# Peptides against a protein of PDB entry 5VZU: the designs that were tried, part 132

Target 1, 271 residues: chain A of PDB entry 5VZU
Amino acid sequence: GRTLEDIFHEHMQELILMKFIYTSQYDNCLTYRRIYLPPSRPDDLIKPGLFKGTYGSHGLEIVMLSFHGRRARGTKITGDPNIPAGQQTVEIDLRHRIQLPDLENQRNFNELSRIVLEVRERVRQEQQEGGHEAGEGRGRQGPRESQPSPAQPRAEAPSKGPDGTPGEDGGEPGDAVAAAEQPAQCGQGQPFVLPVGVSSRNEDYPRTCRMCFYGTGLIAGHGFTSPERTPGVFILFDEDRFGFVWLELKSFSLYSRVQATFRNADAPSPQ

## One batch from the design tools (peptide; made by RFdiffusion4, then SolubleMPNN)

Design b2_p20_8_s1 (from b2_p20_8, 14 letters changed)
Fold by OpenDDE base, seed 4:
Structure b2_p20_8_s1 (fold): chain B 271 residues (1-271), chain A 20 residues (1-20)
Amino acid sequence: as target 1 above (271 residues)
Amino acid sequence: SEADRRAQEIEKELDERKAK
């Protein structure tokens, strides 16, 4: 019978062959686009730029990380048989921080799954509510032709000035104990471990993370068929490393900053 | 490792789900 190793080797050979076929078929139709590094902003979670990842069976992935207000995006610089270059491999919602449990409970995949799915439902509700407010606000400005309602005469209502003494209702200011937003411990990393059953190609991932956010990853068939967004966790390790946990896929992708300096890679100033 | 085997099974299942 085929060993699991034989099946993996055959599958890897098929993926390499597919990559070769695609590369060779499109060789005559390659459109080159200049890639610019996104400008850094003071409010960016980390410096935007190129990151090198391990993406499953496809080997080396290059992703551009960029910040767009309260969202971050990973854009594929390298395409694969499923997802072409220029697609957003990950979208991160910086509004929805995920708090990881203690290190013992981080091993429980079902707990991480619960936390992520609860955040997914909140994001879905916020999108529905924001869609309704944007829809209702535009619909009611039909041009009401203001028919000139005839000027009814302003009756001079008389100026009676009754001396009503202000009752000193000494309403005690209820001490709204402002729940001290525990200062986001921006500085101390928390212990990090992958849940049991989450696969990583590299066991050498950072064992400490700064913060986590809800995100979605793009998955698709060969040739970009049936593209969909799957829920996941963006994990910021440090200034130069982040990860993505693909929840449904039970996989982890690690991304490390490309340390190469590129001359003339800055985005042209928006004119 | 058993983790690597599961990774391969997941990658295969991913590629099979993506190929359907």
Scores: peptide ipSAE 0.018, ipTM 0.588, DockQ to the pose 0.407
Fold by OpenDDE base, seed 5:
Structure b2_p20_8_s1 (fold): chain B 271 residues (1-271), chain A 20 residues (1-20)
Amino acid sequence: as target 1 above (271 residues)
Amino acid sequence: SEADRRAQEIEKELDERKAK
């Protein structure tokens, strides 16, 4: 039978051929744009920059990792036949940590699937609630057409007397237990293994991870047809390596920092 | 293997997406 390696090889040959055809057809129309590295911020989970990814049968990708408050973004620097350059291949929600189970239960794909889908549902609920608060604020500016209702002289109803005793209903201020945001202790690295049935192009991935987060990955057909976001897990291994588990695809992408120093790659200071 | 079957399922799903 075809091995997973044979299938990856055949599919890579097809993708390389497609890439060759596309690049050869547009060779005379190539537009080069300078890409600037995002500035590093103190609150960034790791230093932003360029990462080289291995994405299953799709080959090598260059992705720029950037941080946007409580969100991280992987932007494609290299396009492929499905997803063009400049698209957000991954979007990470840094508010939604994923706690991996013990190493034995990490082999169970259904357990990882359950954990990710529970977080996906929470993210969906938070988006619906935040959408309602923004919606209710706009509804009340109906134009009060103040039709001048004529001044009917309604009579002086009499002075009811004063002596309502102040009931000191000492409503105890309900302790809003501010769920103490447990400081994101840079957790001690935990053992990491891919679930059974999750494909990796390379079995040489880090066997310890620092933190995991909920995220979504972009998938599309050839020519960027029917683009959709699929649930996944961002795995922070270290300062220079992260992974993404594509849950529905049952695939893993490993991203390693590009160690090349680029001259004049810093964004010009806004004048 | 289960991995080979899943790779064929992914290949087929990708090919079915090519055909749409």
Scores: peptide ipSAE 0.015, ipTM 0.544, DockQ to the pose 0.276
Fold by OpenDDE base, seed 1:
Structure b2_p20_8_s1 (fold): chain B 271 residues (1-271), chain A 20 residues (1-20)
Amino acid sequence: as target 1 above (271 residues)
Amino acid sequence: SEADRRAQEIEKELDERKAK
């Protein structure tokens, strides 16, 4: 029977062949673009930079992580047969944290799915509401021709009506049990496990996470056909590792920082 | 591992779903 290795080798051969066909189809017209590392900002969740994906049969996957205010982006540096280089493989909404359940309930895919889909609907509602406010503001600057309306006279302020003593209805202060906001232990990693049925290429993923956020991942057919954004979870493990759970795909992608230093990789200062 | 097997089967299924 074909071994898993045989299937993997056949798939890798097909991918190499597709790459060869694609590069050869355009008379070897290759465009090289210089990649600049994003500048680090104080408010960045972690240092931006290059990360190696440990997922995929496509070989070496490299993404650039960058921060854009309340959003983060993973941009493909390597392309694959489905998604070309330069595409945003993941978009993270840093406004929408995902609270993972306890470790036992983290094994339940349906629970994670519920949590993610609830956040997805909130994000959609906020986008609809924000779209309405931007529409109403532009309509009203018709040119107000400042016709000088004449100064009609100050009608006199009528007098002090009398001292109605408000009765002291001593409504008992209902004990607002201030639910002590347990200080979110902001610093300790939460135990982390993948849900049952979520595939990981590597079982050696971090078993603790710092923070999770709602995000969307890009999926597409071969040749970037029918590209769509699917819901997922960005998982920050540490300064050098993050993951993405593809909810609909039931897959997990692990990314590790490229530790290599590059000379002259900084973006030129805007003149 | 059996997990790597499922990952590759899913990647293949993803590639096949993406190819449809």
Scores: peptide ipSAE 0.018, ipTM 0.604, DockQ to the pose 0.409
Fold by OpenDDE base, seed 2:
Structure b2_p20_8_s1 (fold): chain B 271 residues (1-271), chain A 20 residues (1-20)
Amino acid sequence: as target 1 above (271 residues)
Amino acid sequence: SEADRRAQEIEKELDERKAK
């Protein structure tokens, strides 16, 4: 029978062969493009820049994290056999924060799945409503032909009915204790654990996170066939680390900031 | 370990799912 070692070696050989095929598709023509670091803005969730990912079997993944108003994106700097360089591997909606449950319920994959899918439906509804407002705004400029309003008849005012007594019942105003929405403690990280059955290549992920957001990840077949967006969770751990939970794939990717200083990597000022 | 085995099987399944 095949040993697990045999299966692993066969899989690694296949991945090497695929990387070779993928690189060979460029007919030995290497094109070099200059990459600029995005400028940091005060409203950026963390400093934008280069992050190293642990992303399945593909090996070294480098992504550029950038912020675009209420959205963040991870752009592939390294290509792989499935997704070429320059593609948006993750897109994060900073409008849709995900609240993780308590640590016990975080182990339940079905609970995380429920929360993410509910947010996905809200995002779809908002997209449909925004599409309708853009559609209705064009239709109403039809010329208002002033059709004359026909004089509908003045139906009569019936009269009388009587006396009912003023029952005084002084119902005490029950103090609706407005449950003070505890200001989301912006500074204290919450305990974090991956759900049971979510694969992590590295068990050394941070066990505390700051916040989570809804996002989508790009998946595709070999040679970028049938590219689609799958739902997931962006997890901010700290200034230098974030994760992405791929919900449908039941996998976790950890990204760590590249600490290297690059000279002349700043984007030219818009003239 | 058994954990490493399961990680490899899942990694393979993930690669097969990304390839579909």
Scores: peptide ipSAE 0.018, ipTM 0.576, DockQ to the pose 0.294

Design b2_p20_8_s2 (from b2_p20_8, 13 letters changed)
Fold by OpenDDE base, seed 2:
Structure b2_p20_8_s2 (fold): chain B 271 residues (1-271), chain A 20 residues (1-20)
Amino acid sequence: as target 1 above (271 residues)
Amino acid sequence: TEAEKRAQEIEKALNEKKAK
């Protein structure tokens, strides 16, 4: 059969050939754009910055992680044959936390799929409701001339009667046990394992996670054909590591912080 | 082999990223 090494070599040869074809199509015209590191904010989930993808046969992938209120974004710094540089490879909704089950149930892909698809449906509903409120607010300014539609009449319908039985039943006030909001145990990491059938190139992923969130990943064909957003899970492991589970692709991507310091890489202060 | 299954899963995941 094909070894893992044979498949890796064949795929690397294909990627090198594709890279050669694309670079040749640009007629040696290269455009360089300066990239700035996003400023760190106190409310950022972790320090923003450059992360290295340690996943897949695509080689070295660099992603910029940035925070935008209740959203996080992974921007491709390196392009690949499918997705150009500058595209949003991941978009994370920090409003929609994913609660992972216990370690035994985390092995069940169908359980993770259920949880993610339920959150996806909530996000879709919130987007529809917010779109409807923005649409209805513009429509009501039409001056509805008050046409005085007429006084149609009286109908008297009747009196039926009396009966009075006084049944006393003193139902005790059931103590509404306020479901104590279990304080979000932000401090102790949860044991983490990938579901069975989720492909990871590296088994050396963190076995403890801090938080998980709903997100979407960008996929496309070669040459950025038919780009679409697929559902997934952003997994925060620590200050320097996060993962993304691509639900439909049954794959896991691990990202590690680039520890290199860059001179003059900070964004200019907004004037 | 377990390595061949992983190889097929990787090839499949790569092809699924390519096939859209």
Scores: peptide ipSAE 0.017, ipTM 0.562, DockQ to the pose 0.223
Fold by OpenDDE base, seed 5:
Structure b2_p20_8_s2 (fold): chain B 271 residues (1-271), chain A 20 residues (1-20)
Amino acid sequence: as target 1 above (271 residues)
Amino acid sequence: TEAEKRAQEIEKALNEKKAK
């Protein structure tokens, strides 16, 4: 039978050949753009920057990790036959933490799938509710051309209605239990294992994670056809390593910080 | 084997990515 290694090898050969064909066709049209590192913020989950990732069977990627309030993004620096450079490989919702179970239950793919899909439905509900509040504010101020109907002088009858005593209905203000924004406590690391059936290119991944978040990954056909977002789990291992579990693809990508020092990689100060 | 099952799942996922 074909081994995992055989499938990875065949698929990598195909992707390398496609990449070679594409790059060779563009040999005279290659444009080089300077990439600037995102500025670090004190509230960033980890230092933003370049990460090298194993895209499972899709090979090696370079991504830029950046933070945008309660969202993180992995931007492709390396394009592939499916997804061009500059696309958002992963989008992470830092509002929606994934709680991994114990190691025994982490081996159960269906349990991880349940947890992720429950978070996905909450994210969809919040997006629908937030979409309604933005929609109602565009009140139809249609220009009522109020034709000036002539002011008939309606007599003001001054009927003094009687002093209804104000009933002090002391409605206790129901304690709106402010959903305690649990500060992003740097949780103690928990033991981590991939579910059975989740494919990694290698088993050399960190066996302890700091925290996990709901996210979506971009998938597409060759030539960036039918691009869609698939649910997944962002796994923060440490300051220099994160992973992404592609739930529907049953695959894991490990990303490690590029330790190379770049001269003049800081964004120019906004003038 | 578990490796063969994982291989088939990858092949399926790759084919699903190629067929889209």
Scores: peptide ipSAE 0.017, ipTM 0.558, DockQ to the pose 0.246
Fold by OpenDDE base, seed 1:
Structure b2_p20_8_s2 (fold): chain B 271 residues (1-271), chain A 20 residues (1-20)
Amino acid sequence: as target 1 above (271 residues)
Amino acid sequence: TEAEKRAQEIEKALNEKKAK
């Protein structure tokens, strides 16, 4: 049959050819834009910066990871035939942690699918509720011209105090034994394995993860046709590595920090 | 083989990303 290498080779040839075609068609009119590295903030989950995708049949894929309050974003620095540079390849909701099952149950794709889809429905509900609150708050600032209504003297209605007997409803406080949530040992990574049937380019991925979060990935056809967000799992392995499980695609993308230091890559201070 | 299964899964994932 076709090897994994054969498929990658064919796909790489197509991508190189497509790159040659589009660069040659437009009189080599290339727009160069300076990329600034995002500043690090104290509350950032890890140091923001450039990460190399190791998953790619597409060759060198670079994304910039940045933090935006309770959201993280992976922005494509390198485009591909499907998704152009500057698009958000992944969006991570840092409010919605994914709890992975034990190592045995992590092999079950249907279990991961259930967990992710349950979180997706919660995210949708919260978006619907938050959309209603934002709508109602804007309607009430009509300038009611407070016409000065004259002070009519309201009469002293008398204080009849009825003797309402306190019924001794001795409702026994049922001891809700607060199941002491064992403090999740915040320091030890969880054993990690990909579900059966999730494709990875190689088996050389971290076998321990720190944290997982709900996220969405961008997928599209060639030429950025029919772009959509698909549910997935952002997996933080360590300070320099993260992954994304594309649930619907049954694929895994591993990203590793670009260790190169860049001079003058910081955004100019806002004057 | 496991390699052929992975190849098909990647081809499928690539095609699913491409086929829209």
Scores: peptide ipSAE 0.019, ipTM 0.591, DockQ to the pose 0.243
Fold by OpenDDE base, seed 4:
Structure b2_p20_8_s2 (fold): chain B 271 residues (1-271), chain A 20 residues (1-20)
Amino acid sequence: as target 1 above (271 residues)
Amino acid sequence: TEAEKRAQEIEKALNEKKAK
């Protein structure tokens, strides 16, 4: 049978051929766009910036990670035959943390699938409800025709005063069980392993993670045909490493920070 | 083998991306 290595080599040859075809079709006309690094914010989950990824057999990917309130985005800096540069390869919902099970149950793909699909359904419901509130709020500005209904001087009805005694109803202070905010264990990494049947390029991934979030990854056919979002899990390992589990594709992508310092790469201050 | 299974899963994932 074909080995993983054979498939990788065949796919790399195909990618090289496709790059050659594309560059040849456009007479080697290249459009260059300046890329700015996103500004860091205090509330950013990690420092935004460039990450080097492995995406199955596609080889080297460069993704820019940026934070947008309760969302994170991975923007492709490198394109591939399916998804061009500048597309959002991953969108992360930082409102929807995924709690991974124990290490034994993390090997169960069906358990991870259940957890992710339950979160996907919640996200879908929240989007439908938020769409209704935004729709109903615009509908009620019917033109209030300010018909000046005349000021009828309705009368003085009188002052009756009396003395109602203060009943001392000593309502016991119901013990507000302060839901002990379980200290967000933001600091202690949990053991991490890929589910059985999730393909990784190598087994050299971090075996501990800080936290996980629900996200969607972009997939498409060659030439960016039929682009869709597939559910997945964003895995934060550390300040310099994150992963994405593509649930439907049963694949894992590892991203590591580009340690190179770029001069003059900061976004111009918004004027 | 486990390697062949992983290879088939990668091939499937690649083909699923290509076939859409």
Scores: peptide ipSAE 0.018, ipTM 0.579, DockQ to the pose 0.253

Design b2_p20_8_s3 (from b2_p20_8, 12 letters changed)
Fold by OpenDDE base, seed 4:
Structure b2_p20_8_s3 (fold): chain B 271 residues (1-271), chain A 20 residues (1-20)
Amino acid sequence: as target 1 above (271 residues)
Amino acid sequence: SENDIKAQEIEKALNEKKAK
């Protein structure tokens, strides 16, 4: 049978050939755009910037990680035959944390699938409800032509009297023990392993993660045909490493910070 | 083998990405 290495080799050859064909055909149509690093914000989950990733057989990918309130985005800096540069390869919902089970249950793909699909359904419901509130709020500003109905003098109804009996009903304040939300121990890494059947290019991924979030990854056919969002898990390992589990593709992508400092890569201050 | 399963899953995932 074809080995994993044979499949990777064949796909790498195909990708190199496709890249050669595209560069040769579109050599006259190359548009260069300056890339600026996103400014860091105090509330950013990690420092935004460039990350080096591996996505299946595509080899080296460069993704820019940026934060947008309660969302994070991975933007492709390198295109591939399926997804061009500038597309959002991953969109992360920082409102929807994924709690990974213990290591034994983390090996169960169906358990991870259940957890992710339950969060996907919540995200879908919240989007439908938020769409309805935004729709209803615009509909009720029909122009109420406030015809000035004449001020009929409503009569002075009389000042009935003072009877001040202070009923002392000393309702005991039930101690609502506000369950102190244990400050989510944001700092303690949990043991991490990929589910059985989730493919990684190598087994050299961090075996401890800080936190996970629900996200969607972009998939498409060659030439960016039929682009779709597939559910997945964003895994923060540390300040310089994150992963994405593509649930439907049963694949894992590891991203590591590009340690190179770029001079003059900061976005111009918005004037 | 475990590698053949991994290879088939990758091939399937890549083909599913290509076939869309």
Scores: peptide ipSAE 0.019, ipTM 0.604, DockQ to the pose 0.270
Fold by OpenDDE base, seed 1:
Structure b2_p20_8_s3 (fold): chain B 271 residues (1-271), chain A 20 residues (1-20)
Amino acid sequence: as target 1 above (271 residues)
Amino acid sequence: SENDIKAQEIEKALNEKKAK
């Protein structure tokens, strides 16, 4: 029977062959685009830049991490047979922090799944509500055609004021119990472990994380067929490392900063 | 993709075999 190793070798040979075909077919049509590093901003969660990661079986991937207000993006610098270069492999919502449970409960995939899916539904609700507000706000700027109000004078009459009794509706002030936001312990990393059944290429991942956020990852078939965004968890380990848990794929991708300094990689200042 | 999932499972199983 085929071993798992035989199947892996066959799949890796197919991926290598596909890469070779892509590189060879476009030999005369290679457009080189200069990639600029995104400018660092004071409010950036970590320094933006190039990260090397592992995405499934595709081997070494390079992604650009950038920050866009309350969103972060991982953009593919290297393409693969499924997802071409320039696609946003991950989109992170920095408004929606995920609190991981204790280390024992972090091993439970179903608990992580519940937490992520609850956040996903909140994000969907906020998008629907914000879509309504943006729709209503645009409707009111119809041009007030200043049609001249004609002056009609009509004067008439004074009729009587019946004695409507004051209803004492004593609305008790509902005590808004301010749920004391436990002060986020703003400096200590929390213990981190992958849930049981989440695949990692290497078990050599950081066992402590700083914070987690809700995000979505891009998945597709070969040739970028049926692209979809799946829910996941962005895990910030440190200044130079982050991970992404692909919830539906039950997989983990680790990304580490490319330590190479590139001369003249900064975007030209807008003149 | 289904193939990516399969490849990840295989890679996990291979890594688990190398660690034994």
Scores: peptide ipSAE 0.022, ipTM 0.624, DockQ to the pose 0.096
Fold by OpenDDE base, seed 2:
Structure b2_p20_8_s3 (fold): chain B 271 residues (1-271), chain A 20 residues (1-20)
Amino acid sequence: as target 1 above (271 residues)
Amino acid sequence: SENDIKAQEIEKALNEKKAK
C-alpha cells in the first residue's frame, strides 16, 4: 500500500509541478503592477503593512494587512497554485470579538468551534436584517391610491361582569443592577494555546494574545476552482504578529511583519 | 482542496513520526 511518506512525496511533486506550470505560463505574459502600502490611521488595530505568513503546505506567503472601518483584510501579494495574487485571503470582522476561554478550555477544539459558529450565525442574521431594511425602503414609494374600502358593520359583542378582588401585592422594585460593562481589559494579554488537533507548521507561536476576532478565509482548489469562504479566528498577538485559525481545515497560520523599509512605497495622497 | 487538507494531515503525521 502507499505509505504516508509516498502520499506526501506525490503531493509535494504535484505542488512543485503546479508552481512550475504557473510560472511557465507567465514567461511570455509578465504584467508588473505597483503596490502601495496602505496609509496608517489612528484607529487602526495595528499599523497596516506587509506580513510574512506560513500557510500549511503552501509554505511562505506575503500578505498585505489593511483596515477598512470595522473590517480588516489580508490581501495576497504572492499567489499560489490555488489562490492568485490580489485575492483577499482573510476578511476580519472587527465588530465580532471572539472571547477565548481559559487556557484549559482553549485546548478543546469543540469549544472554539462552538464559539466561532455562534458568532458566524450572528453575522448571518445581521446581514439578513440589513438586507431586509434596504429592500423594504424601496417598495413603499408606490402611490397607494386610497380606494375607499366600505363601512362594514357594528357587531355589539357582550357585557361580561364584575369581579373585583383587590390583591395588594407590593412587589418591591427589584434594582436592575446595570451589569457594568467590565471595561475590556485592553492591557494584559491572555495566555494562548492552539486547540488539540489544530495543525501548526511552527510550534514557535506567541503564547499570549491581545484579542481575537471572527473572520473568514478564502480556500480554493488548484487553478482557483470552487472558491469559498471558510470561518476562522483572527488572533492579534502584538503590533508585528497575528495568526489565523482555519476552523474547518483545523490549521493555524502565523503572520509576522516584514521589517523592510521601502522607499516611495506610500500611497499618493488623494488629490 | 481535499488534497491540501490531506497533505497537511500527512505532514503533521510525518513530523510526529520524526519526533518519535
Scores: peptide ipSAE 0.021, ipTM 0.630, DockQ to the pose 0.076
Fold by OpenDDE base, seed 5:
Structure b2_p20_8_s3 (fold): chain B 271 residues (1-271), chain A 20 residues (1-20)
Amino acid sequence: as target 1 above (271 residues)
Amino acid sequence: SENDIKAQEIEKALNEKKAK
């Protein structure tokens, strides 16, 4: 039968061939763009920068990790036949932490799937509610054309003043269950294992994670056809490593910081 | 084998990503 290595090898040969075809079609006219590292902020989950990783079954990729308030983004520095460079391969919602179960239950893909899909529905509800608040604010400024309403006479409405006794309606203060912002405990790392049936190209992934978040990954056909966002889990292992579980693809991508020192890679100060 | 299942799942994931 075809081994995982055979399929990997064949697929890598196809991707190399496609890359060769694409580069050859342009007579090797490659446009080089300078990449600047994102500025680091004190509130960043980890230092932003370049990470190298296996993008599912598509081989080695370089991704820029950056932070944008309560969102993180992985931007492709290397393109592939499906997703071009500059696309956001992953988008992470740092508001929606995923709590992994114990190691025994982490092996259960259906349990991880349940947890992720419950968070997906919450994110979808929040997006719908936030969309309604933005919609209602625009409707009221219709220009009231001041049609001169004719002066119809003031009918004298009668003055009946009955003495309504103040009912002491002791409205119990509804306990607004403040959704406890679980403090980001800089806690000891949790033991980590991939679910059964989640494919990893590298079995040498960290067996301990710091925290997990809900995220979405970008998938597309060859030539960036039918691009869509699929649910997944961002796994922070340490300062230099993160993973992404592609839930629908049952795939895991491991990303490791590029340790190369880049001279003059800082963005020029905004003049 | 476990590798054959993993191979089929990767081939499936590849095909699902190619077929869209």
Scores: peptide ipSAE 0.020, ipTM 0.600, DockQ to the pose 0.251

